# Peptides against a protein of PDB entry 6RGO, part 299

Target 1, 392 residues: chain A of PDB entry 6RGO
Amino acid sequence: MALKLLGFNQDATCFSVISSNKGVTIYNCDPFGKCFELEKSTSNDEELDFLVEMLFSTSLIAVVDKTIGASKRKKLKIVNTKRKATICELTFPHEIMDVIMNRKIICVVLKSDQIFVYDISCMKLLRTIDVRGEKLKSTSKFRNSEAVGDIGVRVSLSTDNNSILCYSSYSKSDKENAPLNDIVVFDALKCIQINVLPAVHQSNIVCIACSPDGMLMATASEKGTIIRVFKTIDTENDEPILVNEFRRGSRPSRISEMKFNHDNTLLACVGESDTIHIFALPVTTTEADANEDDTLQQSSHSLSSSINGLQYISKGLANRFGKIIVSKIPTQSQQRHVAYIKIPENAKYRIGFPKDTTNTIHICGEDGNYLVYSIPRNEVGPCTLVKSNTFD

## One batch from the design tools (peptide; made by RFdiffusion4, then SolubleMPNN)

Design b2_p24_8_s4 (from b2_p24_8, 9 letters changed)
Fold by OpenDDE base, seed 2:
Structure b2_p24_8_s4 (fold): chain B 392 residues (1-392), chain A 24 residues (1-24)
Amino acid sequence: as target 1 above (392 residues)
Amino acid sequence: ELVNNASEKELEEFAKLLEEELKE
């Protein structure tokens, strides 16, 4: 059967798929099995298209039916899976492109480049972010540049209660085709812009990941050769802090998804390539633990020794016009993956990190494989397959 | 136009349901 992956929930305890014959199916990861099915409402052999966002392991899902007619593509349904009931229905002025949530916030991304931010507890609208309206204020030329192809606003939300929203915005360049290469960091609870990272890539941003705590974000452009990791909130001299620059590969290849693990020590990426890449992040030792004198000499052979060569060349060439060009880390300072998973060529995969095992990654494919891998910590190499299941 | 098709009562029932599901 043709499967379409919707992805993992926030803690990788469940994943969602579209089956052409069955509709939406949600699988539990452990124990592995079907936990919910949303039946196909139509007998038509039409290609099914859905957005489904699950709220952790709860019975709450957000659903958008994109299959049939322009009216359904504008409707968000919140469904209780235990009751099989729609508990809320919202209709938007434009087609829904993405839905993301945590325990506090739902963000709805529209084809109009608008982000609607809701308080999940009462479904009250907190904010409408107009990413095009920000461009209009910066550039007097409203080109109705219909988003060429699949280029649109990308979003990521922290999975914690801090509800840090990262989204792509249009560069303030006077160019008629300003790229979506800025990042805005937004407190979704307070509805305040916290930070703006200008021109983080040369081309449109096509993938964003926020860390679970909202303190880090990863970005990738259409080229997908370089991944940049930034601090979200912290700045140095009002400039964005580039924490890491990773090289996925030398060949252009789209990145479809990135995820941080729950302790911010790993970043995984997947896309059109035959390889899932896993990168190590420097452990931010919070200076707070320096004072407890307790003598336990346990030989943590910290992998700290090899990373000392990253001189933060914060040579921001502040060009005369206040455009912070994020200084490219020299290509020699670009880190490669520490681990990888080989996947079938042209198979679409999704990734998730479970909360309880920071060295484990969950992956699922449109080939009907659900796979659990162990990530090597002490060496650069392939991940080890720990568990496999199949789904239909 | 943005239309909320949920009644106030359905939103109260939703909020209650959400509070129950977030305590598990």
Scores: peptide ipSAE 0.056, ipTM 0.702, DockQ to the pose 0.860
Fold by OpenDDE base, seed 1:
Structure b2_p24_8_s4 (fold): chain B 392 residues (1-392), chain A 24 residues (1-24)
Amino acid sequence: as target 1 above (392 residues)
Amino acid sequence: ELVNNASEKELEEFAKLLEEELKE
């Protein structure tokens, strides 16, 4: 059967797929098995397309039927899976491109480059963010959205209750074709813009991941060769703090998904390449626990790669045009992956990090494989397959 | 225009269900 992956939920306890014959199916990861099915409403052999976002392990899902007709693509349904009932239906002025949520907030991204922010507890609209309206202050011409179908506003939301929303925005360049290469950091609860990271890539941002706590953000452009990790809230001299720059590869390849693990020690990425890459983040040792003198000589050969203090050479190369270009970390300081998983060529995969095991990654493929891997911490190498299951 | 098709009663039932599911 043709499978289309929707992804894992926030804690990687479940994943969702579209089966051409059945409709939407949700699988539980442990114990592995089908936990919900949304039956296909149409008898037609039409290619099914859905957005499905699940709220952790709850009976609550957000569903958008994108299969047919401009009317359905504008409808968000909130469904209770235990009751098989629609609890709420919202109709939007434009096609829904993405839906993300946590325990507090639902964000709905439209093809109009609008983000609708809701309080999940009452489905009250808190804010409409108009990403084009920010562009109109600099450029009067709307992009005719026809030609570049896959370049829209990207979003990521923290899985915690702080509800830090990161979204791509248009660069303030007077060019009609300004790229979506700025990032805005937004407090979704307070409805306040916290930070703006200008020109984090040279091309449009196509993938964003927020850390579970909202303190870190990873970004990738259409090139997918470099991943940048920033602090979301903190700034240094009113400039964005670039924590890491990772090299995925030398060849351009689209990144479809990135995720942090629950302790912010790992970043995984997946896309059109035959390889899932896992990068180690520097542990921010909070200086606090240094005091207890306990002499246990455990020769943890910490691979203290002497990350010689990356002097943030804030060479603000104020290029003559006043654009803060995030200074490229010198190619010598670009970190490689610490671990990897080989996946079949042309198979689309999704990734998830379980909450309870910081060294484990869940992956699922459109090939019908659900796989659990152990991540090596003390060496650079392949991940070890721990468990495998199949689905249809 | 944005149309909310949920009744006040459905939103109250939703809020209650969300509170029940988030306490487990």
Scores: peptide ipSAE 0.139, ipTM 0.771, DockQ to the pose 0.854
Fold by OpenDDE base, seed 4:
Structure b2_p24_8_s4 (fold): chain B 392 residues (1-392), chain A 24 residues (1-24)
Amino acid sequence: as target 1 above (392 residues)
Amino acid sequence: ELVNNASEKELEEFAKLLEEELKE
């Protein structure tokens, strides 16, 4: 049976899949089992395609029927899974490409490079972000809409209530073929642009992850060889702060998904390669209140890999091909993974980090495997398989 | 054009459901 993965929810307590014979199935991770099924509405042998975004472990899902030939590709349904009822139905002018949500907002990404931001509590439109319109105000030429291959606006949303939205935008270059290589950081609740990170890659950004708290974002381009981690809000001299630059590999390979763990200590990436890579992040000490007293010498032997050598060479080398603001971290200082998982070749996997266990990762494959791995903290090596289940 | 097909009542029922499901 052909399975298509839709992904994990925000806390990796559930994942969703499309089964060609059954329709959409949502699985609970622990205890493992089916928690919801959306029956196939058509008896046709058409390849089913859906977007399903679940709101944590709640009975609330956003559903888009993306099946080819379906007039429904412009229709978002909000469904109560316990009641099996549609609560809300929104019709958009263009095909829905992505849907993301948290406890406060829903973002709907259209093929038109528009992002519709809704208040989830009342399904009122807070803002329409027109990524093309912002570009067209800077660059007068419409791209012909037909050549919109697999490159569109990418989005990620913080899972917290701050609702930090990171999205890819077109560079301000006068080139008709300007890449989607800028990042905009947006407060989705206040509808305010917080930050703009220009030219974070040389090519289109194809994957973005926001940290759960919205303080960090990870970006990957079509090359998928380098992952960059930035601060979302904080700037240094009005310039973006690059926290980390990770090397996934030497060979180009598309990254399909990235996730931070709940405490921002790990970043995982998955894609077309046989390997899930897990990177360690420096612990961002939130400089919370320096109240004086408690001298508790917790000698946490953090692997102090001496990250001493990040000389911020702030020399804005305006290279002729675009303002890559990202200080070229020397290719020698690119950190590798601290942990990895080998996955079957050609199997698509999705990843999730559970909230309660910062050293575990959930993965699921189109091969019908749901796997829980333990992540080594004190050594560089393979993750250990802790739990496995199969689904159909 | 954007069309919201939800009734005001369905949106109120949604808001209540969301508040119930997010308190757990």
Scores: peptide ipSAE 0.127, ipTM 0.772, DockQ to the pose 0.882
Fold by OpenDDE base, seed 3:
Structure b2_p24_8_s4 (fold): chain B 392 residues (1-392), chain A 24 residues (1-24)
Amino acid sequence: as target 1 above (392 residues)
Amino acid sequence: ELVNNASEKELEEFAKLLEEELKE
């Protein structure tokens, strides 16, 4: 059967798949089994395509029917899976490209490069972000949307209640074909722009991940060779906004998904390559817990590669728009993975980190495998398979 | 144009279900 992976929920307790015979199926991870099925509305042998976003382990899902020929590509349905009932239906002016949510916010990304931000509790529209309108104020020319194939606005939302939204935006370069290589950091609850990171890559950003707490953000370009990790907020202590630069590989390969674990110690990436890469992040000691004397000499060989990060001197709001943040990161600052998983060539995989086990990763494949891996702590090497299940 | 097909009653039911499912 042709399977298409939709992904894990926020805590990796469930994952969603499209089965060519059944429609959308949601699987529970532990105990492993089907927890919900959305039957096909059409008897036609059409290739099914859906967006499904599940709210943690709840009975609430957001669904978009993306099937070719379906007049439903502009409709968002909120469904109660326990009642098998549609609770809310929203119709948008343009095709829905992505849906992301947490306990507070739903973000809907349109093909028009608009982001609609909703309060989930009442489905009230809080903000419409017009990423093109922001560009037009800077570059005076509309991009005709027709020529931009797979390259659209990318978004990621923190899984916490702070609801930090990171999205890709167009560079202010006078070039008609300005890349989507800026990042905007946005407080989705307060509807305030927190930060703008200009030109974080040389080409379009195709993947973004926000940390669960919204304090970190990872980005990858079309090249997928380098992953950059940034602080979302400027800290008063003149600390560099760029905290890590990771090398996935030397060959170009698209990254489809990145995830932080729940304690911000690991970043995983998956895509078109035969390898899931897991990177270690430096533990940001918040100054608060300095008082408990627990002498566990974990010899963290902090490879203090002194990232001579460009000190972005906090000059006032007006002049920040001009300097390229990432001109010359020394190639010596680029870290490799600490762990990896080999996956079949041409199999699409999705990744998730469970909340309770920071050294465990869940993966699922379009090959029908659900796999749980243990991440090695003390050595650089392969992850160990702990559990395996199959689905169809 | 944005069309919301949810009634006020369905939105109240949604908010209640969201609160029930997020307390566990």
Scores: peptide ipSAE 0.073, ipTM 0.735, DockQ to the pose 0.841

## One batch from the design tools (peptide; made by RFdiffusion4, then SolubleMPNN)

Design b2_p25_3_s1 (from b2_p25_3, 8 letters changed)
Fold by OpenDDE base, seed 5:
Structure b2_p25_3_s1 (fold): chain B 392 residues (1-392), chain A 25 residues (1-25)
Amino acid sequence: as target 1 above (392 residues)
Amino acid sequence: SEEEREKLEKEAEKIFEKLEELKKK
């Protein structure tokens, strides 16, 4: 059967899939099994397309039916899975492109490059973010839907209650084709912009991950060769703090998803390549535990992440300081993966990090495999398969 | 934990109750 993966929930306790025959199915990871099914409403042989966002492993899900007609694609349904009932329905002016949530906030991304921020507790609109801003409203001829591929506003939300929203924004270039290469950091609860990271890549950002605590973000461009990790809130000399720069590969390959583990020690990425890459983040040793005299000569090859700060090169053209972030990290000193998983080249995979096991990764494939891997800590190498299940 | 899951489910139920009340107004 043709499966389409929707992904894991926030804590990787569940994942959702579209089955061509069944509709939307939600699986529990442990114990493994089907926990919910949303039957297809139509007898038509149309390719099913849905957005499903879960509130963790609860009975609350947000659903968008993208299969049929412009009207359904504009509707967000809040569904109670226990009752199999739609509890709330919101209609938007434009097609819904993405939905993300935590315990406090729902963010709805529209094809208009608008982000609607809601208080989940009452579905009250807190903010509408217009990512295009006022200047681009005049010249927005509809991006001819054919030529500009799957390039839209990308979002990620912290899974904690701080509700840090990271989103891609258009650079302030006066060019009609400004890239989506800026990042905005937004407090979704207070509705305040916290930070702006200008030109974090040379091309459009296609993938963003926020850490669970909202303190870190990872970004990847259309090239998918380099992943950058930034602090979300902190700045150094009014410049964004680049924590890490990872090399996924030398060949371009689209990254579809990135995730941090629960303690911000690992970053995983998946996409069109045959390999899930897992990168180690430097543990900020808080100075407090320096007292235990454990003379273990672990030759920590401190991969001296020379945190070669971001240099803003102002191109000396017209009066808007288009600060371009240039990595000071030499291409040879770019950190590589510490671990990897080989996956089938033709199968799309999704990734999740469980909360309770920081060295475990959950993956699921459109091949119908749900796999649990152990991540090696002491050596660079393949992950070890711990559990495997199949779904249809 | 199962306790954390039960707590989250009670939060979801409270959200549903609130959303059902708002539909009746």
Scores: peptide ipSAE 0.595, ipTM 0.945, DockQ to the pose 0.823
Fold by OpenDDE base, seed 4:
Structure b2_p25_3_s1 (fold): chain B 392 residues (1-392), chain A 25 residues (1-25)
Amino acid sequence: as target 1 above (392 residues)
Amino acid sequence: SEEEREKLEKEAEKIFEKLEELKKK
């Protein structure tokens, strides 16, 4: 049977799949089992496509039927899974491309490059963000590219109540083909733009992850070779703070998903490659006053790699002020993964970090495998499989 | 935790109640 993965919920306690024969199924991770099923309403042999966003492990889900030929691709349904009932239905002017939520906010991304921000408690519209702005309305023939994976606005939302929304935006080039390589950081509750990170990659941003607390953001471009981690709110001299630059690989490969763990110590990425990569983030040790005494010479190998090589990222990425985001991180100091998981070639996988266990990762595949891995702390190497289940 | 799950479910139920009330107006 063809399975299509929708992904994990915010705390990786549940994941959603489309089964060609059944429709949408939501699985609980522990204990493993089906917790909800949405039956296929049509007997047609059409390839099913859905968006499903779950509010943690609750009975509240947002559902969009994206099936080709369906008149429903513009409709968001809020469903009570316990009652198997649609509690709210919203209709949008354009096709829904993505839906994300937390305890406070639901964001709906349209094919028009608009983001609709709602207060989840009453489904009141708080803001419409037009990422194209007024200037691009005249020339944008909607790319009728039915190409699975078209370049559109990407979004990520913090899972906390601060509701930090990160989204990709068009660079301010007057070119008809401006790349989606800017990031906007937005307070979704206050409806205020907090920060703008200009030209964070050379090409379109295809993947964004916000940390659970909204303080960090990871980005990847169409090349998927480099992942950049930025502070979302904090700036240094009105410039974006690049915290980390990770190398996933030397060969181009699309990244489909990235996730932070709940304490911001790990970043995982998955995509078209045979490998899930896990990167360690530097723990911001708050300089708590470590009193004098314990002279344990932890040989902090200060990688005092000579700071001298300011490699200018290529000349063409002038931001709004002609400033290039200069990576303070030399290309030689690009950190590799600390851990990895091998997955079947051409299998699509999704990733999630459980809240209660910062050194475990949940993964699920279109091959029907749900897998729990332990992440090594002190050694660079493969993750250890702890639990496996199958689904249909 | 199960207590956090129950708390979140009670929040979802309050959202549903409010959305049902808003449909009747």
Scores: peptide ipSAE 0.594, ipTM 0.945, DockQ to the pose 0.830
Fold by OpenDDE base, seed 3:
Structure b2_p25_3_s1 (fold): chain B 392 residues (1-392), chain A 25 residues (1-25)
Amino acid sequence: as target 1 above (392 residues)
Amino acid sequence: SEEEREKLEKEAEKIFEKLEELKKK
């Protein structure tokens, strides 16, 4: 059967798949097994397409039927999986492209480059963000964006209650084809813009990840060769907003998903390549409780690559807040992966980090494999397979 | 943990109750 992966929930305790014959199935990771099934409503051999976002491991899911018909593609359903019932239905003016949630917020991304922010507790609209409207103040011509392919607004939401929303925005370039290469950091609860990161890549941003606590964000462009990690909030300290730059590879390859682990020590990426890459993030030790005494030579080889070489190059690109963002890190300071997983080249995979085991990664493939890997701590190398299950 | 899962499920049930109440008004 053809499988299509929808991905893991926020804590990697469940994952969702579309089976061409069954409809949507949700699997529990431990113990491994089916926990919910949404049967196909139609006997037709139509290719099933859905968005499913699960609130952790709860009975609350958001569902969009994208299979066929322009009306269904505009409908968000809040479903109780225990009752197998639609509790709430919202209809949007445009096709739904993405849905993300946490315990407080649901964000709905439309094909119109609009983000609708809702309070999950009552489905009250808090904000409509018009990513195009910020550009249209300069350019009167609605280009029918029908011909520009798989490039749209990308979003990521923190899994915590702070509800930090990161989204891609159009650069202020007077060029008719301004890329989606800016990032906006938004407090979804207060409905305020916290930060703007201009020109974080040279091309459109195609993947964004927010850390669970919302303090970090990762970005990748259409090239998928470089991943950049930024602080979401400006600390009062003169610390650079750009904290890491990672090299996934030398060849262009689309990154489909990135995720931080729950303690912000690891960043994983997956995409069209035969390799899941895992990068180590330097732990910023807050100097707070360095009390005096004990000389324990714990050679914590903190991979504190002192990014001493962030030359604040030229004055030109002050952001909206007068801040200089380094548009290019020297290639010599680009870190490689610390760990990797080999996957089939033609199989789409999704990734998740479990909360309780920061050195474990969950992966699932359209090949019907659910795999748990241990990440090496002290060496650069392959991850070790710990558990394997199959699904159909 | 199972306790965290039960706590989150109780939050989801409260959301459902509120959404059902809002649908009746």
Scores: peptide ipSAE 0.589, ipTM 0.944, DockQ to the pose 0.907
Fold by OpenDDE base, seed 2:
Structure b2_p25_3_s1 (fold): chain B 392 residues (1-392), chain A 25 residues (1-25)
Amino acid sequence: as target 1 above (392 residues)
Amino acid sequence: SEEEREKLEKEAEKIFEKLEELKKK
């Protein structure tokens, strides 16, 4: 059967798929099995397309029918999976491109480069962010450049209650085709812009991941060779803090998804390549918790990987025009993956990190494989397959 | 945990109740 992956939920306890024959199916990861099915409402041989965002492992899902010819691409449905009933319906002025949620917030991204931020508890609109309108206010001359096909606003939301929203924005360039290469960090609860990271890549940002706690974000451009990790909230001398720059590869390849693990120690990426890459993040030891005297001699074998040379080049090269360009970390200081998973060529995979096991990754493929891998802690190498299941 | 799952499900049910109340107005 042709499968289309919708992805994992926030804690990787469930994943959703579109089956051409059945419609939307949600699988539970452990115990593995079908937990919900939304039957195909139409007998037409139309290629099914849906957005499905699940509130963790609950009965609450947001659904958008994106099927071509369906008059429903502007309609968000809040569905109770236990009752198999639509509890709320919202209609938007434009096609829905993405939906993301946590316990507090739903964000709806439109083809118009608008982000609608809702309080999930009552579906009250908190804010409309107009990414294009913000560009027009900053740069008086921009014509309606039709968004060239596949380039739109990207979003990521923290899975915690802090509800940190990261989104791509248009750079302040006088060029008609300004790239979506700025990042805005937004408190979705307070409806306040916290930070702006200008020109984080040279081309459009196509993938963003926010950490579960909202303290970190990862970005990748269309080139997908470099992943940058930033602090979301913290700044140094009013400049964005670049924490890491990772090299996925030398060849261009689109990254479709990135995720942090629950404790911000790992970043995984997947896309058009035959390899899922997993990168280690430095543990930000906040010095503050050093006072509890608990004498547990955990022999931390410090992997003294002598990467002595990561000078935090926090110095944004202020180019002659006052644009803070995030200083490129020298190619020699670009970190490689610490772990990897080989996947079939041309198979689309999605990734998820379970909350309870920080060194475990869940993956699922359009090939019908659900796989659980163990990530090596102290060695650079392949992940070990722990569990395998198949779905149809 | 199952307790966290049950807590989240109770939050989802409260959201549904609130959304059903808002439809009746």
Scores: peptide ipSAE 0.590, ipTM 0.944, DockQ to the pose 0.854

